# Ledger of designs, part 93: peptides against a protein of PDB entry 3V4O

Target 1, 234 residues: chain A of PDB entry 3V4O
Amino acid sequence: DQPLAKDKVALLIGNMNYREHPKLKAPLVDVYELTNLLRQLDFKVVSLLDLTEYEMRNAVDEFLLLLDKGVYGLLYYAGHGYENFGNSFMVPVDAPNPYRSENCLCVQNILKLMQEKETGLNVFLLDMCRKRNDYDDTIPILDALKVTANIVFGYATCQGAEAFEIQHSGLANGIFMKFLKDRLLEDKKITVLLDEVAEDMGKCHLTKGKQALEIRSSLSEKRALTDPIQGTEY

## One batch from the design tools (peptide; made by RFdiffusion4, then SolubleMPNN)

Design b2_p17_5_s1 (from b2_p17_5, 7 letters changed)
Fold by OpenDDE base, seed 2:
Structure b2_p17_5_s1 (fold): chain B 234 residues (1-234), chain A 17 residues (1-17)
Amino acid sequence: as target 1 above (234 residues)
Amino acid sequence: MVETTEEDIAEAKKLEE
């Protein structure tokens, strides 16, 4: 009855040192914290910081190579981003100002490729803004997604809103990660886990009315990040 | 993400009230 993962693979990207955009600080700490947590969950974790467009695309390609039937794939991104017409775009550090979709990585395209791998679970944790990019008028034509019923999006913020990092004493943390890290190790369905994170975030005085976690899922099975890897004894 | 401070958030909330 317990769902099993063939393997568990995570790609964590934190972009901070943008060339033509405001620099961020939180991704460094957030990626570090998430890396440690996911490793405790027996994820194979690749953590990368400050990726150019070329490097990001390569990282995604390498990540996809690790995916296969029944594998749990998790993509975490912290950095600048935007959302146009329901499509999420991750901004590389060498993106021009203004950036457009051709300069960025579309998350939904990555999802499409993940689906082709017949993964057991696809989790996207996107700690980026979801505001429309007015400088990008491109309407992306995306291929239809398969009905895999194994997709979970955790958006750090609501549609059209911003995601924040809080700087304190020279250190910065993303608000999303601040709450996510407290629950990530819980043995719960991933959507339930994220719902609890959403509640925790909602209780925070800093984020009330400014940032709220949005969960979008089609997960039809009780899959958790704690699910054991097939063939392993625990 | 957007860099902010607790002070900035507090100020913004005051302005919205």
Scores: peptide ipSAE 0.260, ipTM 0.747, DockQ to the pose 0.435
Fold by OpenDDE base, seed 3:
Structure b2_p17_5_s1 (fold): chain B 234 residues (1-234), chain A 17 residues (1-17)
Amino acid sequence: as target 1 above (234 residues)
Amino acid sequence: MVETTEEDIAEAKKLEE
């Protein structure tokens, strides 16, 4: 039987105009394109650009309020980031240089909170670098996650590597989004969809040996972004 | 994210031709 979502909610964050770090260009276009695609998939989409730490935390809080049992939650982030000890940190535009974990938002903490809402699906699309931040030696103690088997991480790059953006004709896209957008509307299990995106990215000569999509999932059901919303007529 | 260099782009184009 066709899996159903109680609702579908997405938070898209694109940080590019950093105060103390190199500015980016791709997040603007990437967030825009992803917004349009997710809306076609009947997601309720909140798209935000250039968020301070305070604004990011508020956005996440508001996002969490929209989650409930059976709701599909999708968090997309494009910007600077790092990964320490398996924890992914999104960097706000007002983060100091150097930044530390207390200045950033930990994705795994957000996941924990999403699990408490008993969501039907938790998708994280993280278009950021995953290099270790040597200036942050903090080992965060995270709360234990529940076994919900409804989690999908799409990392734009592999562990310890960088995610790239390409500027062409005055416009810039992330490499990840360049390929993701071509398949996002396909009616496939989200992990299968991302696997195909990974193969497409693998054919790109620009990032060969430098950037590779990593999929980390615990998804025991055939959940797709195309899954219809419960109670709606199609 | 990190911006690609013009050199990287040029190299990639050569490989695609």
Scores: peptide ipSAE 0.283, ipTM 0.808, DockQ to the pose 0.740
Fold by OpenDDE base, seed 1:
Structure b2_p17_5_s1 (fold): chain B 234 residues (1-234), chain A 17 residues (1-17)
Amino acid sequence: as target 1 above (234 residues)
Amino acid sequence: MVETTEEDIAEAKKLEE
């Protein structure tokens, strides 16, 4: 009756100390807090900070090795990013200025690889800007995605907009994480949970009219981050 | 991500009062 996960694995990446771009601060706190929360949900969590392109690619490869049939996979990214033609790009700390797609990791490519693992759930939480990169007009050639009906994107902001962080205090979160962390442990379908986070964010005067959570999902089953792992006592 | 300005923070605080 209750949906079961074969396992639950999360990769969290927070990039802050960019070489050629403005430095950030929120990813440190965001990754830390999200790590603690996901571990409470029995996720196997790998948390990494300030990754170069090479290190990010390796981290993703290692993450993919942990995925298998029925496994819940969650990828969280906080840092600089951009979106061109519906494709999301995560920017490594050693990316040049300006950066191009070849310098970055395409989320949709990662999704394709996750689908090949026949995962039970694929969740992407992307705390990055989604503005177009005018310095890159390359259209990525992507393979067709499978129809798995188990994909959830939580974008910290809407298409063409920015995601914000607060650096006024040392423990300040990004706006997305500020609201996400309050609901993450709730036993709700992941899309419902994110929708509630979106409503909470919508009440924030700091980002009203500037940042809005976007949920993109093909999830056709009731899946939650709280779903128990198969073979465990509950 | 981009940093919020001090002005934005101040304005938000004012609106929340």
Scores: peptide ipSAE 0.285, ipTM 0.810, DockQ to the pose 0.797
Fold by OpenDDE base, seed 4:
Order: sequence, then structure tokens, then C-alpha cells
Structure b2_p17_5_s1 (fold): chain B 234 residues (1-234), chain A 17 residues (1-17)
Amino acid sequence: as target 1 above (234 residues)
Amino acid sequence: MVETTEEDIAEAKKLEE
């Protein structure tokens, strides 16, 4: 009775070397660590760093081509971002200052396209700030999403807050990834797993009152990242 | 994301007190 995935595909994007915005360090390490973990979970992983708008859009398009009925899709993003009216925007490295929605990729639009593929599971792990962009006055009008009950958002921070990276001994990790990596391989429903990560973050003195994981989900089945791929020997 | 250090976080918390 264990859920099965037709396939498991992940797109990991880490943007660090922004042209017109502060440079970051953590995405490099975070993408690397997450790549290794997801591969252990038999995900087909595409990991990309420092993508322009054009490259990001192409990467998402290619990612979508790999999705099909019953496929588990995971999108991870580490970099600059913002949230306006409940919509999350990933900022490409060549985005202008200030950036606007037309310069960025809307996560909810990607979700819509994933739903059209009839995926088995849609997971978004967004390690970005969720502050409002006051320079973007665009009010997005999105079509209603289908009721697929297979959506999980893991936000590195709560609405209106910032996500942080901590530099230690020349290396930098995102706070979100620091805790996520310790539990990612556990055979648990993905929402339960993320909830435990949230508790771990809450116990850390560094993050208490500063950064908190937010989970937004509509997942009616006990889907886990550890779910086996259909037709494979396990 | 925003770059920070443990020291920066500690200092920020002191300022909030």
C-alpha cells in the first residue's frame, strides 16, 4: 500500500553571483549537499548555479519536460527572492535593481504547469527571503489551480521575513539547509519531515525569533521522498 | 537570503533587548 513514484526528478537552482544585488555564498554548498542527498533517494537531479533569467526559464522548461503522470517533482531554489500577494518570485542573477516580476520567475506559475503534467507529488523548497518588493506594483492574476492534493511548500522563512545564511570558517550554509539535510533521508511523509525540521530550527538559539520554517501543503496521501520508483527493484 | 554571522546574530539580539 506504499505509494510509488513513476519517477523522481529534481531541479536545484542556486543563485549567488548577482550582478546588481549582494552576492551570496551558501547556495553553492546547499545545492551540492542537497544534490548528494536527493541522488541517494534515487532522484534524477539537475543542479544549476548562477542562472540568468533566460537560463532559469529554460531550466524550468526542461524540468517540466521530465514530468509526467505520477512523477515526483522537486524544485529547490536558493538565492534572492521576494513574495508579493502570496506569490513567490525567484530572482535571476542578471535581474536589474530594482527587479520586478517580469524579471523573475513566479513559483506559482511553475506549479500550475506541473499540475498539467499530472505529477504524483510537487515539492517546492524555497530558501529565499519572503519580504514584499515595494518596487513591484504588479498584481498577478492567476487562474485557479486544480485540486490535486499533492502540493508541498517548504519556505525557509515565514511570510514577510528574511532567510539567512551563516558563514563559518570560510564556508556558508543556509540555515534552512543546515537542518533539512539532517532529516531529508528519513522515510516519512514529506510534510511530517518538514515539520520536524521546523522543530529543530525552533530549538536553535541562533534562529529563534529570527527565522522559522513555514510549511504550506495540500497533500492527501502519505507521500515521502523515499518512496520507491515503480518498476524498480528495491 | 541574507548573509550573516553568528556574531552578527548575537549582536542583533542584544539590540532588540
Scores: peptide ipSAE 0.283, ipTM 0.759, DockQ to the pose 0.420

Design b2_p17_5_s2 (from b2_p17_5, 8 letters changed)
Fold by OpenDDE base, seed 3:
Structure b2_p17_5_s2 (fold): chain B 234 residues (1-234), chain A 17 residues (1-17)
Amino acid sequence: as target 1 above (234 residues)
Amino acid sequence: MVETTEEELAEAAAAEA
């Protein structure tokens, strides 16, 4: 029985031109490549670069408005980030140095809001560092998540570790996207797909021991990014 | 993300080996 999506919507954010933090390069190329791939998968894709806190919050709000019952929602972020107490924080380009949780967007809060939309699938692809931010001692008190069994996190790196971009003659690519792009179009359960990406990263001599993909999921159905949109023949 | 090079990654890999 082929799962169906009511619709497929993706928000891609790439932050590179930080005001008070090291500039990055990979998000430009990575967002572009992922945009093209997701469009081939019939996602409605909104791709944005170098967002301020205000712009990021607005983008997320607009993204949430496109979600509804049975809709597949995918959020991709490439940029600076951190993880405190299991909560992932995306850093806007205008974040102060040091930044705190109130300056950043909490992914788990976004997930909570996505669950309220009764989405068919919630995918987070987070190409950011997951190191502890010692300058932020805030413990977010988040509402308990619903048991929806439709959640997939693809972390570019392990908890407490860094995600890298590799420079190539003035250009850069994220390590995560380097491997993800080769498999993203495969008609496989999204967790299986990401598991294969994880193996590819593990086999590469450059990334072995340096960066490893972490998959965190609660997905009880065989949902794939290739799933057709309801009412449309593909 | 953190910016790095293939050379740096290779050195790190060698150090871990």
Scores: peptide ipSAE 0.370, ipTM 0.813, DockQ to the pose 0.506
Fold by OpenDDE base, seed 2:
Structure b2_p17_5_s2 (fold): chain B 234 residues (1-234), chain A 17 residues (1-17)
Amino acid sequence: as target 1 above (234 residues)
Amino acid sequence: MVETTEEELAEAAAAEA
């Protein structure tokens, strides 16, 4: 039997115009493209650009309010970020230089809160660098996660590595989104879909040995982004 | 993310080849 979603909700954040860090360009296009695709998949999509810490926290809070039992939640982030001790931190545009964990949003904390909502699926697509922040020695104390077997992380790059945006003729695209967008509408288990994206990215000679998609998942059911919403006639 | 160009990536790839 095909799994059903109670609802499908996505929060897309693209940070580009950093105050104290290098500006980016790709998040604008990447968020736009992903928004259009997810809407075709009947996601309720909130897309936001250039969020301060306060705005990001509010956006996440509002996103969490839309989650409930059986709801598919997708969080996409494009911008600066880092990873310390297995925890991913999204960097707001007003983050200081250097930034620390208290200035950033911890993805794993968001996951914990999503689990409390008893969601049907939790998908994180993180188009950010995963290098350690040497200026932050904070060891996060995270609450224990539940075993919900409905979690998928798609990292644009490997642990300790960088994620790139390629500028060409004044435009920039994230490498991750470049390949993701070609497959996102496919009716496949999300982990299978991402695995195919990883293979496509692996064929790119430009990023070979520099950027590779990492999939981290605990997904025991064949859940896809194409899964129909309960009560809707498709 | 880090901003780069195809040229920069190509140069890096060539250096590792």
Scores: peptide ipSAE 0.352, ipTM 0.804, DockQ to the pose 0.506
Fold by OpenDDE base, seed 1:
Structure b2_p17_5_s2 (fold): chain B 234 residues (1-234), chain A 17 residues (1-17)
Amino acid sequence: as target 1 above (234 residues)
Amino acid sequence: MVETTEEELAEAAAAEA
């Protein structure tokens, strides 16, 4: 009953140099750190920075092409974002001000497409704000999701809340990545791992009551990022 | 994401405590 991945593929997007929105700094370092960690876990990692809407959509399309039956797919995003009606929207660097859903990438739409690939695991790590965008009154109508029981969302913050990056001496790190990186290599079910990250974040006096990790999962099997790839030595 | 500092977070934590 040891779970095996057919392959492990990750797309990491860090947007920081926004044209019409506040600049960020943490995505640069956070994407780099996560890239190194995921590669140690034998993920095939594509890491991209400062993507326009067009480039983001293309990156997602290319990512989806790498997914197939039994493949572990991980999408990480660091940047501006918002959440309307339970749908998460990643904001491209060329998004207008204000932005709307049509200018952004809906994570749930990506999930739908990942399900069509019959992936073994779908992990979303979203280091973005989850505040309501009042300038977008669009109610998205999404296609019904399949019952795949292999979905894990790690939200850097609570619904309706902000995710922070901490500036220090010209550098910045996302709070989420600060805690995630310490546990990411642990051989644990991904939801258990994220729960421990949430506890670590909750114990920090700086983030307590300010930012809390939220885990949303339908994962009904023991799947870990450390799971070996089929056909490889482990 | 929103940019902040440790000082700002500490102040906020102190205010909310």
Scores: peptide ipSAE 0.380, ipTM 0.819, DockQ to the pose 0.508
Fold by OpenDDE base, seed 4:
Structure b2_p17_5_s2 (fold): chain B 234 residues (1-234), chain A 17 residues (1-17)
Amino acid sequence: as target 1 above (234 residues)
Amino acid sequence: MVETTEEELAEAAAAEA
């Protein structure tokens, strides 16, 4: 008996045109490609580019309004970011230099809010660097998470490492998306799917020793992005 | 994310091999 989703909702954010930080290119293409794939999986997808702090917070709030009991929620972020004390921070395009936690969005805080919605699945795909921000000594006080056993993190890179975008003739793709897009439509448990993506990425000579996918999950059920929406026939 | 090229990655890989 396969799991059913009450609905499937995704928020995709790609930040490129930073005001005070190096500009990126890959988020444009990566968000577009992922949008098309998730729509094929019957996700309701909101895709946004180059968000300020205010706009990012609003986008997350609107995303949360679409979540409810049994809904699959997926958050994808491509841009600058950092990780301090196990907490992931997404950097808005208007963040100062240097940026601090108060200027950024904490992914774990979003997860807490998603849990309050009693979602069926919480997936985070974070295509950002995970280096420590030495300019931010703040230890965030996070609200306690519930034990929901429905959480999956796909980090584009290892803790303390960088995530890369590869420029090719004016276009760029993130290395993570390069491999993810080839398997995303497969009818497999999401953790198994990501594990296969990790293996594909690991076979690439370009990323060896430089970037590796990290999967962090607490998923007690065989849930896939391909799971049908309740009440729908396919 | 950090911008790079296939050439840069290949050079780095070769240097580490």
Scores: peptide ipSAE 0.366, ipTM 0.812, DockQ to the pose 0.532

Design b2_p17_5_s3 (from b2_p17_5, 8 letters changed)
Fold by OpenDDE base, seed 4:
Structure b2_p17_5_s3 (fold): chain B 234 residues (1-234), chain A 17 residues (1-17)
Amino acid sequence: as target 1 above (234 residues)
Amino acid sequence: MVETTEEDLKKAKEEEE
């Protein structure tokens, strides 16, 4: 009863060199580490850094072209972001200050498009802040999502909170990636895996009370990132 | 994300308590 993926595709975006916002450091290392791990899991990985709005939209479009029925799709984002009315927005490096939803990419819109591809699994790993953007009062009207029961959101932080990167000795890592990388290769249902990551973060004296992983999922099958690709020998 | 240090995190916790 081992679930199979038709294929496994990941898009990793790390934005750090913002033009009008504080620069970050962790996305460079985090994207690199995650790339290596996902490749070990036989994901086809596209890793991109410092994308403009135009480039981000193109990257997402190209990512969607690789998705099809039964394909596992994983989107990872590290950078600036915000959450308004339950919608997550990824901020491109050329976003103005202040930025608005029209300048950003809405994750829920991407999810909708992924559902149209009849994917086997949709995983979003969002290493960004989830604070409300008071400069954006736009209320998006989203169409009803299909009931696919194959969606997993891993938020680096809880609603209304910040996600941190820790700098030491000239290097920086995101707190989320620090714990995620230790468990990512485990053969477990993705929601179980993330729950264990959440516990690890909760036990850390540095993150307790500061940053907590939030899992939002509708996953009716025991799907793991370790699931083999159909047609391959395993 | 927001850049921070271990020292800053410790300090922030101390101030919160």
Scores: peptide ipSAE 0.346, ipTM 0.810, DockQ to the pose 0.441; fails the geometry check
Fold by OpenDDE base, seed 1:
Structure b2_p17_5_s3 (fold): chain B 234 residues (1-234), chain A 17 residues (1-17)
Amino acid sequence: as target 1 above (234 residues)
Amino acid sequence: MVETTEEDLKKAKEEEE
């Protein structure tokens, strides 16, 4: 029996024009490409660029309102970020230098809120650096997560490592998206799909030893981005 | 994300070797 999604909703955030940090270019193209792909997969997609802290929080809140029991939720982020003590932080464009956790959005907090919605699948695709922020000494006290067995993290890079965008001829693309886009439409379990993306990235001579995809999941069911929406005929 | 070029990546790889 093929699993069914009640609905499929995605929030895509690309931050490039930082006020106090180096500007990026790839998120523009990456968000655009991913938007088109997810729409082909019948996702309801909200794509936003260059969000302030306030705007990011509002976007996440609105995204959460679209989630419900059995809904597939996907959050994609491209921009600056960091990881402290296993917690991932997305950096808004108006974040100060240096930024701290109170200036950023914690992905694990978002996950907690998604779990409360009893979603069918929670996918996080994080195209950001995972280096420790030495200027942030805050140890976050996070609420305990439920055991929902429906969580998938796709990290563009390994813990403690950087995620890169490659500039070519005035355009820049994220390395992660470069490989992800080639497989995203495949009818495969999401973890299997990401594993294949990881292998593709690993074969690239440019990124070998510099950037590797990390998959973290507790997904105990065969769920795919291609899963049909309940009530729709395919 | 960090902006880089193919040339920069090659140089970095050479430095690690």
Scores: peptide ipSAE 0.350, ipTM 0.812, DockQ to the pose 0.438
Fold by OpenDDE base, seed 2:
Structure b2_p17_5_s3 (fold): chain B 234 residues (1-234), chain A 17 residues (1-17)
Amino acid sequence: as target 1 above (234 residues)
Amino acid sequence: MVETTEEDLKKAKEEEE
């Protein structure tokens, strides 16, 4: 009883060249590496870099149009971000300083919209900081989520913590992608795969006690990124 | 993400110990 995907679609966003915030480097490499890996897994991948708020919203809208019943949806984000009251906010490159929720994209809102599409699997890989933004006092009022039991969050770091990229003379992966890329092609339940990544990260002496992968999931089926697409012969 | 250095990470760990 191999789980099947109707289709597999991924949106990858890497924001680096912020106008009013520190520039990053890792998202470029991370998006590139992840794109190549997901394509090997037969994902339809849209990869975008340095998106403004308008562009990010449009990209998400277009991504949602590709989702339908039984489709696997994966959203990856690398850049600046924050978490307030359990809600994750992705920061566009043109966000003001300080930024607020109105300037950012709420991941949980995207999840709500994905659920409406009756997707087979919703995976969020968030390579961003999860520190509270004290300049944003808005309490998000989100619609109640449905019980779909097909949701997986892979946070690059723990709640209230930072996600790091290590400065090198050249281009290098962020810490999260450094370990994720080595296991992403494994034919394992996605939560099991991420758990192994978490263990690998835990062995890193540099980030021990500073950055740890957090997995938050409600996944009742043994779904993997390697699951075949319906109608395809392998 | 936040850009850091190996040296900074080492120092931070030493301070927490």
Scores: peptide ipSAE 0.361, ipTM 0.817, DockQ to the pose 0.438; fails the geometry check
Fold by OpenDDE base, seed 5:
Structure b2_p17_5_s3 (fold): chain B 234 residues (1-234), chain A 17 residues (1-17)
Amino acid sequence: as target 1 above (234 residues)
Amino acid sequence: MVETTEEDLKKAKEEEE
């Protein structure tokens, strides 16, 4: 039987205008494009740009309030970030230089909270660098995750690597979004979809050896972003 | 993310070869 989502909710965050870090350009376009696509998929989309730490935390809180049993939750982030000890940290625009974990939002903490909501699907699309932040020596103590088998991470790049935005003719796009947008509307299991995106990205001569999509998933059911919302017929 | 150009990426690859 076709899996059903109780609802589909997405939070998209694009941080560009950092105060103490290099400014970015791609998040603007990437968030816009993804917003349009996810709305076509009947997601309730909240798209926000250039969030401070306080604003990001509030946005996440509001996002979590929209999650409930069986709801598909998608978090997209484009901006600066880092990964320490397997934990992904999203960097707010007002983060100091150097930033530390206390200045940032830990994705795995958000995941934990999403699990508590008994969501039907948890998708994280993280278009950020995954380099170790040597200025942050904090070992995060995270609560143990539940075995929900409904988690999908799409990392724009490999562990320890950078995610790039390519500026061309005054326009900048994230490499990840460049390929993701071409397949996002396909009715495929999300992991299969991302795998195809990974292959497409892998064929790009520009980023081969520099940036590769990493998929981390425990998704045990065939769930797609195209899955219909319960009570609706598409 | 890190801002780059196609030219920069090409150059980087050439340097790695």
Scores: peptide ipSAE 0.351, ipTM 0.813, DockQ to the pose 0.463; fails the geometry check

